Peptides against a protein of PDB entry 3S8F. Designs and how they scored, part 36

Target 1, 157 residues: chain A of PDB entry 3S8F
Amino acid sequence: VLTLFVAVPSLMTAFTVAASLEFAGRLRGGRGLFGWIRALPWDNPAFVAPVLGLLGFIPGGAGGIVNASFTLDYVVHNTAWVPGHFHLQVASLVTLTAMGSLYWLLPNLTGKPISDAQRRLGLAVVWLWFLGMMIMAVGLHWAGLLNVPRRAYIAQV
Target 2, 166 residues: chain B of PDB entry 3S8F
Amino acid sequence: DEHKAHKAILAYEKGWLAFSLAMLFVFIALIAYTLATHTAGVIPAGKLERVDPTTVRQEGPWADPAQAVVQTGPNQYTVYVLAFAFGYQPNPIEVPQGAEIVFKITSPDVIHGFHVEGTNINVEVLPGEVSTVRYTFKRPGEYRIICNQYCGLGHQNMFGTIVVKE

## One batch from the design tools (peptide; made by RFdiffusion4, then SolubleMPNN)

Design b1_p10_5_s1 (from b1_p10_5, 5 letters changed)
Fold by OpenDDE base, seed 2:
Structure b1_p10_5_s1 (fold): chain B 157 residues (1-157), chain C 166 residues (1-166), chain A 10 residues (1-10)
Amino acid sequence: as target 1 above (157 residues)
Amino acid sequence: as target 2 above (166 residues)
Amino acid sequence: DLEALLLLVY
């Protein structure tokens, strides 16, 4: 019950953020159905990180509904599926949002702008983190569907 | 300016709402398809049954491991299983191939898991409650029982065996 | 949300 109550507001937040991104992209000169995406500041790790987190949140949110469903939860409960969900919602979304926030917050608090080298390194870190988390999350979800248990060092696949 | 911006945002929100709902249904459908094709399906939970965890070892159907397997019909059995720190009773559990097995699992101490490898049997076992799972083993052999709920220092070594006989 | 996004970009 609680999961469903948070799922609806979370979905509302997600599409509102997406709408804001589209609006911002169009203000930056993006045109057409997808041109606004390219117009967004992909050279800024403070922007890229939380956006990648949001992308990971979409399948993670769907997984949350699955975990809250009695019939489906019976299949995935205490399997590798559950940590797969966590790594999308916490290790990806929350962590990437925190990383992005730091790339914005620290220069503003210290008054010292990040160098171009630091910016490029930040982008590399964010993208590598996202890619690694996606590989791990997909693997864990797949393993969970194959009935690999969580909290066990030995499993038959 | 603010009103125009608000109207524009609402238009984009409507589009993204429709897209998000569509994607939600797609994901649910994909998950349902994957579960239907790659898993043994869902085993229905039994009716809620309570038991006293303080006496379950001394009296009742879980007290004697030699009497844990009860034939209830021509090809139907009930197996009374205790999950405890750190193992299962009886161990091994011996059942015939092709028979309908009703597992009634409870715990005398803390919460445990009952996960049977190679099957879709996967339930939590709570002290004071009886977990009921119905399953038919189609293949003879040994099936390992794994605890997938952390239950203490010996959790990683908590295993059992089901032996399915021809 | 738009204001927050603008603050994030600039």
Scores: peptide ipSAE 0.000, ipTM 0.740, DockQ to the pose 0.019
Fold by OpenDDE base, seed 5:
Structure b1_p10_5_s1 (fold): chain B 157 residues (1-157), chain C 166 residues (1-166), chain A 10 residues (1-10)
Amino acid sequence: as target 1 above (157 residues)
Amino acid sequence: as target 2 above (166 residues)
Amino acid sequence: DLEALLLLVY
């Protein structure tokens, strides 16, 4: 009950952030239904990291609702599904947000802008992390649906 | 300018809130659909039954492994299982094919898992509580029991076996 | 959130 109750405010918050992104994209010259997305600063790792984290958080949030269902929990509870959910929520959103925060914070604290090489490396790190996390998360969710147990080194699938 | 910007922000927020609500309903619908189409995979929880974990090994239906399998009907059995650090009792559990098996599982020490491979049996076992699971094995053979809840240094080696006889 | 984003971009 508590999880489902928190799900509504969380969704509202997530889409409020999306609203801010749309507004920013339109201010940067984006037009139409999706043109504002392209107008966002995808060349800045401080921006890309938390946005990718948010994108990974969306399916994780949906999974949270599944996990909170008593009937569906019998299928996924204590299987590899649960670690898959965790990695979308923590290792994607929280970790990528932390990475993005560092790309913003360090230049501001030192007064020195990041070099172009550092920027490109940062983008590579963020995208590789996101892609790796998506592959792992999908694999874990799939394994969970195949009844692979959590906290076990062997499984019959 | 600030007022215009504020109004614009509110308009986008309202749109995304509407989208959020729509997506919420979609998710609820998907959950409902899943429940409607996959009801066979749900193991209903039984009534809360409690036992004293400090005496469960000495007295009661879990005390003697030789008496753990009880025939309750022509094609129905109750199996009293202990999950402990680090194994299961009885082990192996022998049951006939096609019979309805009611597992009553508890622990004398810490929390354990009771996951039976090849089945939808997957429950946590808490000291002081009895987990009840009902299942019918349609195929003869050996089914491995795996502990999927961390229970100590020997957790990774905690296995049991169910032998389904023809 | 919007303010934070604007500070990041500008």
Scores: peptide ipSAE 0.000, ipTM 0.759, DockQ to the pose 0.018
Fold by OpenDDE base, seed 3:
Structure b1_p10_5_s1 (fold): chain B 157 residues (1-157), chain C 166 residues (1-166), chain A 10 residues (1-10)
Amino acid sequence: as target 1 above (157 residues)
Amino acid sequence: as target 2 above (166 residues)
Amino acid sequence: DLEALLLLVY
């Protein structure tokens, strides 16, 4: 069994989601190579949140290949690199998807739509979350490459 | 209609699947290139060596900290290190500068980390297994050993020291 | 580095 073969189903799934997004964007009038992206509902936090999560998941997925590589894992294992990877995979994709799901779920459960003010606030929240997460993740990955240990409050660097 | 929509979705899926596979190969190629050109510091796993964690403190090369550093050649040493809750022995570990040091590390209790600051030494230490790491200290001074695997209430304070003498 | 390449696929 090939170790990196595990990435194949994951990539297939991820890019199938991307295919669905392209289809949706084109149905909304988007044309060309990138026009369909702009046509997506970027004014809806229920959409923006999981998409931002997906964007963060891309470098995290690449890191997954690194972590699964025998020789490269030796370099990054139990360093700050690992938490950096987790924050991209869980705290970005999963968390933002959950946040986005709430923006859809709560109005449906209560029977009342989200106000425009709440919508704008929601957009601000998810973008700020994404930005903060990217900063933290980059920092953690960088620290990991500098051999900052995981689960320690002290480092030589 | 639904049929046209499904057909369109399938077309996009095929394109993205092809892209996915292409990217996979690109990533593999990049990793392969990195390993081929930047192999410094990469240490492969050694042979599995086992020890009885229940007796490692009483008998064998880990039993006496005073005998933990063994000269095996003109400029070669083996150091038998125990990682335990919550510290390392011997502590400090004294080795000469420029010598090839083989660390043999095990645990009598739970899983610990053995992370030596300023080096590429970073291994998990499992009870019943011996971790082997080879390293040559080029600079004299003190190197801190940090436990980077949670091992209990005292984990955050679990430190050791390697003293490299001129 | 054939060995390194092989280790990636194990």
Scores: peptide ipSAE 0.006, ipTM 0.793, DockQ to the pose 0.086; fails the geometry check
Fold by OpenDDE base, seed 1:
Structure b1_p10_5_s1 (fold): chain B 157 residues (1-157), chain C 166 residues (1-166), chain A 10 residues (1-10)
Amino acid sequence: as target 1 above (157 residues)
Amino acid sequence: as target 2 above (166 residues)
Amino acid sequence: DLEALLLLVY
């Protein structure tokens, strides 16, 4: 069945989004190999949130390939590794995308722009969320590799 | 202008798609490499063995906990384990140090986990299926069995013990 | 283990 190739559509989608970001950054005046990144609107939580979600999704996607491997899944299955994986996918990408969507949607629905204070608070929330998720995810993956079981309150490690 | 922009977007997309494909193959290659260099640690899935969960408690090798540990060779044992809501049978499981143990694990009720601390034994136990795991305990002592698959209200307290004797 | 490898890609 070539199970690992199930990852292809997701990877294609993710990197297509990355391509769009590069294009947008270059349209905003970014130049060179990395200059386009700096040119992106990092002052807008509606932008920053889903982008941070995508960044979390990258290692999560790699982990997804591991989890889909019969041989490697034996090592990681039902360990803390699995929660680490889906927290990157759901609690990072999905949640941050939802947050970002709200930062875009609410001003448009109400006709009122976000205040500078609200914008700054939004940025703080998004970055703190991302940081917390990364810490938790790294910890869970590490614990999983140490054979800490999921759905259990005890572990030897 | 729109056409120019479209072409530019396509160029970037092609580049990133190529990168995506390359990364996929890198991951596959890494998995293949790991498998090729670490084959000794791979436990084959084996052939699927089925049992009737409705009769497993009454008939067969799982029916009597006192007969659950069967010596199959000079230093080889088969242990027939039931994972049920909420515990393991037999409990404790007593096995000799240094012996090759084949665990045959099934469930009469719902899906459970069979995670043995301090070992690489970690399998799901499905009603109607037999999970087979081979392991040799090198150190004597007590090894805790943990259910790592949610199985109901008593899940968090579902533990067993393997006692490895010298 | 060839069987494991086949199962990996299957």
Scores: peptide ipSAE 0.006, ipTM 0.799, DockQ to the pose 0.079

Design b1_p10_5_s2 (from b1_p10_5, 5 letters changed)
Fold by OpenDDE base, seed 3:
Structure b1_p10_5_s2 (fold): chain B 157 residues (1-157), chain C 166 residues (1-166), chain A 10 residues (1-10)
Amino acid sequence: as target 1 above (157 residues)
Amino acid sequence: as target 2 above (166 residues)
Amino acid sequence: DLEALLLLVE
């Protein structure tokens, strides 16, 4: 069994989700190669949050292949690279999906729609979260490549 | 409408699946390129060597820190290192500049890390297994050993030193 | 390099 075949089911799943997004965007009037993206409901934090999570998951997935590679894992293992990967996979995709779910769930549970102010605040929260997470993740991966150790409060660099 | 929708979804899925497979090959190519052009840090797995963690302190090459550094050739040494809660033995480890050093590292207690700053030496140390790392220090000085695997309450203070002499 | 590639696909 080839090690890299582990990535195949994950990629199939991820891009099936992307296919659903394209379909949705085209149903909303989007046309062309990228026009469907603009047609998606970017004014809804319940949508934006998980989509931003998916975007963060792309480099995380690439990193997953690196981490699963025998020779390359030697370089990055137990360095700051590893928590960088985790924050892309868990703290971005999973967390943002949970946040987005709340923006859908709470209005449905209470029977009250969110106010415009709440909607705008929600958008600010998820975008700021994504931005902060990307900065942190890039920093951690960079530090990892500079051989900064994981689980240490000090480093050479 | 349902049939049209399903057909459309299927078409998009096929496109994205094709893209996913293409990306898989791109990643494989990138990994291959990295391996082909990498000038340092590609270390293949060595032969698995086992040791009894319950007796490693009493007998064998790890038992006496004064005998931990063994010259195996004109410019080659083997260093038998213990990683334990919470430190390294011997400490400091003294080796000559320019010599090929083979570190044989094991643990008598729990899993530890052996991360040497300024080098590409970074391995986990498992009780019952011997980690083997080969390295040549080109520059004299002190190199700090850091435990990068959580090993208990004293983990954060678990440090060692390698002193490379001219 | 060949050995490294072989190890990668194992």
Scores: peptide ipSAE 0.000, ipTM 0.802, DockQ to the pose 0.084
Fold by OpenDDE base, seed 4:
Formats: sequence, structure tokens, C-alpha cells
Structure b1_p10_5_s2 (fold): chain B 157 residues (1-157), chain C 166 residues (1-166), chain A 10 residues (1-10)
Amino acid sequence: as target 1 above (157 residues)
Amino acid sequence: as target 2 above (166 residues)
Amino acid sequence: DLEALLLLVE
């Protein structure tokens, strides 16, 4: 019960970030229920990368609730499900956030803006990374539900 | 303008916080529903049982692999299993089909896994603790035991076998 | 229960 209670502040934080994104989008001219999303700077890899990380974090966070459940953890523990979970958390959220941070930080530190070609390449990289991570994560979660063991090179399935 | 912006932010935050709380309750409800409707596959945690890993190979029920399978009643057995670097004992584990098997698993060295393919048996094995798993094999045959917890250089080759006899 | 978990995740 106490372990699962950690989900409360985590969710509060996550949705506070969402609120900030909504406000930013509306400041940029977005209107309506979803128009603010389109108004966000999707042409900037420094923005897109962390946001994609957050999107990966959503199913990862939901999985975290499952993993923290006393009863449900017996089903998924030490199966491929677990790597699926933390690849969403680390290899998606943390990694993409790091990528985004570098796209912002390096130009500011050097005083040299990135070229348009570099920007476009950056966008391609982060989107492809996200796509690959989603495919892998879904595969790992699915394998885990099929009782594929973690840390083994062989499986019955 | 700044004051209006701050008020707007607060309004959005309140909305999203309310949504977050709602989602929390939804998740709790889904878990509760799952537990209420699908309880057959849930394995309860056993009581904490401790053992001395330094002597477990020398004395006690794990010391002799030939005596590891103990009949405790009609169609009931207890199997004392050691997970060690890098294997299991006894190996193979021989049990009858349809019998209720209580596995008592511990380790003399490091943490190992005990994952039995084709079953829902999947536990970590800690030195100094005894993992207890109850299972009934309905089908005869060979079931592979896989270590799913990294335990050293030979981890990838650490396998065992359960032979279920008719 | 794997089926129950699938229902939860989906």
C-alpha cells in the first residue's frame, strides 16, 4: 500500500507538466480542447525529444503501478515485462530528455545556432528513436505476458 | 498580463490535478476489478522463513539431493531445492503427476532465479531465505528451470529439469 | 493471472 502511494505525487507531477504544456500551447495561439497541442514547437528537437520521452513515460508509469501491485507483480516480475517497463523510463524518457537537453544546451554554450539541416536530422533521430523504443517496449511487455523470462537467452515461447 | 497568466496557469493546474486524481481512482478500480474477477492465478507470498546459507549444504533437508523429495501426505510432496552457482539440485527433480508439490527453495551462495517454463512458478531465491511455492503438475513431461536473476559468469547456462512422471 | 493483466494493460 505504501509503495503504491508513491504513484500519487508522481501523477500530480506528470499532470502539472501537462498543464504547463497546455498553457504554453495556448500562449502560442492554440485554441480549443486539442488545438494547443498543435501550437507547440514541434519543429524544435530540443522540445520534441523530451515530449516524446514523456509520452513513453505514460505507459511506463502505468506499468509502474502494475509492478508496484503486490498481487500483479507476481505475474510480471523477472519476466521480459520488467525490461519493457524500464526501457520506457530510462531508454525513452531519460535518454530523449538528455538528447533534447543537448540540443538546447550546446547551441547556448557555444553561441552557435544549429543549422537547418542539423535541426531536421535531429528531429528524424528523436522520432526514429521513439518509434524504435515503442516497438521494443511493446514487444518486451508482450513477451513478458507470455511468461518469457528476464535475463535468459532462451524461452519456451 | 502576468497576473492573468498566473491565474490561467492555476486554473489549468487545478483541472489537471483533478484529472490525475480521477485517473488514480480508475487505476485502483481496475486493479480491484482484476483481483475480484481473476484471482485464480495469484500466488500469495509465503511466510518469511530463514536458513543459514553457510550450513545449508551440510545439514538439514537440503543437504542430501537423494532425500530432497519428501512425501508429506497422500498425493502431497515437499521438494527441497538448492539454487547455486551454477545449477539446481536435485537435478532432475522427479515428482508424480497430479500431486501437490511444495517447493522449498534456497541458495547457499548468491541470489538466483527459479523460473519453471510452462508454469507460473517464478521466484527469486535469496541466500538466507526459503522461497515456498505450491504447484500441481497436471501434465507429465519435462519442465525446464531457468535462472532469471543474474548470478555470475555461468548465469546463462544455469538450468534445471523437473520430470513429472505419470 | 495473465488474462487479467492483459485486460488491465489494454
Scores: peptide ipSAE 0.018, ipTM 0.803, DockQ to the pose 0.365
Fold by OpenDDE base, seed 1:
Structure b1_p10_5_s2 (fold): chain B 157 residues (1-157), chain C 166 residues (1-166), chain A 10 residues (1-10)
Amino acid sequence: as target 1 above (157 residues)
Amino acid sequence: as target 2 above (166 residues)
Amino acid sequence: DLEALLLLVE
């Protein structure tokens, strides 16, 4: 149980980021319980990418708590569940954050804004990446619950 | 103006922080609930048993595959299994249906996995440590052992078989 | 985090 307290700093960080998003959305004119979400700059891949990464991190974080539980880990350890978890963490959050960072960094370093075509392409890339990652992650978690082994090319199911 | 904005930010942060803590407790509660209501089949961690990986092939209960299956009771067996690069011994492991099998698994070389298809047997096998798993096979047939921990170039081909006889 | 976010959305 004490091991689960490792999740506290991560949760605190994640939800403080969420708080920042809410504040930003409200500064942009968003109102109500959910209106601030729509007010966020969803037309900017530099914004969308890390936010999508954060969204993927939510179920991943929940899975992290599961994985940290001795009892529950017995069920999921070294099954497809585990790669499902880290794909949400690394291939979603970290990767999308890196993508988003590049969309900010490159225009800043070059002094030239991205073209509208590049922006639209960027949006497509990050959304498709997120979608694919979610599909894969759900599949891996599901397979893991069916006792599909990790690091094996064959399975009973 | 800046002060007001700062206060607003703090309010949102406090709210979300409270939510995060609440969610943490929810998760803990769910785990506790699961443990309390679904204890059947949970195998508690055994005492850490150590073995010398450098001599395990030469002496002791793992040394002779022909003596690996030991009857310890009328319907109880202990099976001493080695996971090595790249296979298992004995192979096949022959056990009777309905008997309580205690697997004592160790490795003479590197870390391996011991995942038995169709069962809840899934443990890592560390050199110098003995993994103990208890299981009763209810159905006769062949159960494949899969290494689910990367152990080298032949990892993907590292399989064993448990044959459960009527 | 807010400042970082603002930089990303500018």
Scores: peptide ipSAE 0.005, ipTM 0.806, DockQ to the pose 0.020
Fold by OpenDDE base, seed 2:
Structure b1_p10_5_s2 (fold): chain B 157 residues (1-157), chain C 166 residues (1-166), chain A 10 residues (1-10)
Amino acid sequence: as target 1 above (157 residues)
Amino acid sequence: as target 2 above (166 residues)
Amino acid sequence: DLEALLLLVE
């Protein structure tokens, strides 16, 4: 009940954020239907991390609706699907947002800007984390759909 | 300037809201696809049923494993299964191929899982509640029951077997 | 499915 209750507002919020990103991108000189995306500050890990988190949250959010649906939950419950969902929500969105927040917070708290090397390393970490998490999540969801159980050392497939 | 900016933002919001609506349909379609492809053959059956976990071992249809398989009609059976720490009874569960099987599963102790490998049967078993699953085994052989809900120190070794006879 | 809906609400 709670999941479904918050699903629509959450989606609205997500798309509002997207609208803000589009506006920001266009203010930064992006043009066309998708040109605004390229204009966003992809060189800043404080930006990239939470955005990647949001991207991971898209399938995760859909999965949340699945998990909250009685009939669909019967299919996925206690399978590898569930940890797949969690890794998208927590290990992707929350974790990447936290990572991004650090890249904003630390310079502001210390008064010292991050070095270019630190920035580049941060970008690498964030992108690699996202990639790894997507691989893991896809694998877990796929395994879950194949009825691989969670909390069991034996998989049926 | 602010007014123009606000109008622009509103335009983008409207666009994204429209997109969100479209995505809802996509999600619905994906859900429908998932249901169509992954739920076939397994149907949660029956109403919510309660039992007393403290007496389920002594009285009622779960008390005697030898009487756990009940023929309810032509090619129809009800199987009363206990999931307990750490196993299942009866074990093995013997049912005929092609018969409609209604599993009535409960627990005398803690929450367990009832996951039948090779099938889509996968339910949690709560003390005081009867889990009901309807399934027809089309292939003869042995199907392993595994617990996919942590239930204690012996959780990883909690297995049962369904033997489907020709 | 009314039953499913009821279970979802509980």
Scores: peptide ipSAE 0.000, ipTM 0.768, DockQ to the pose 0.050

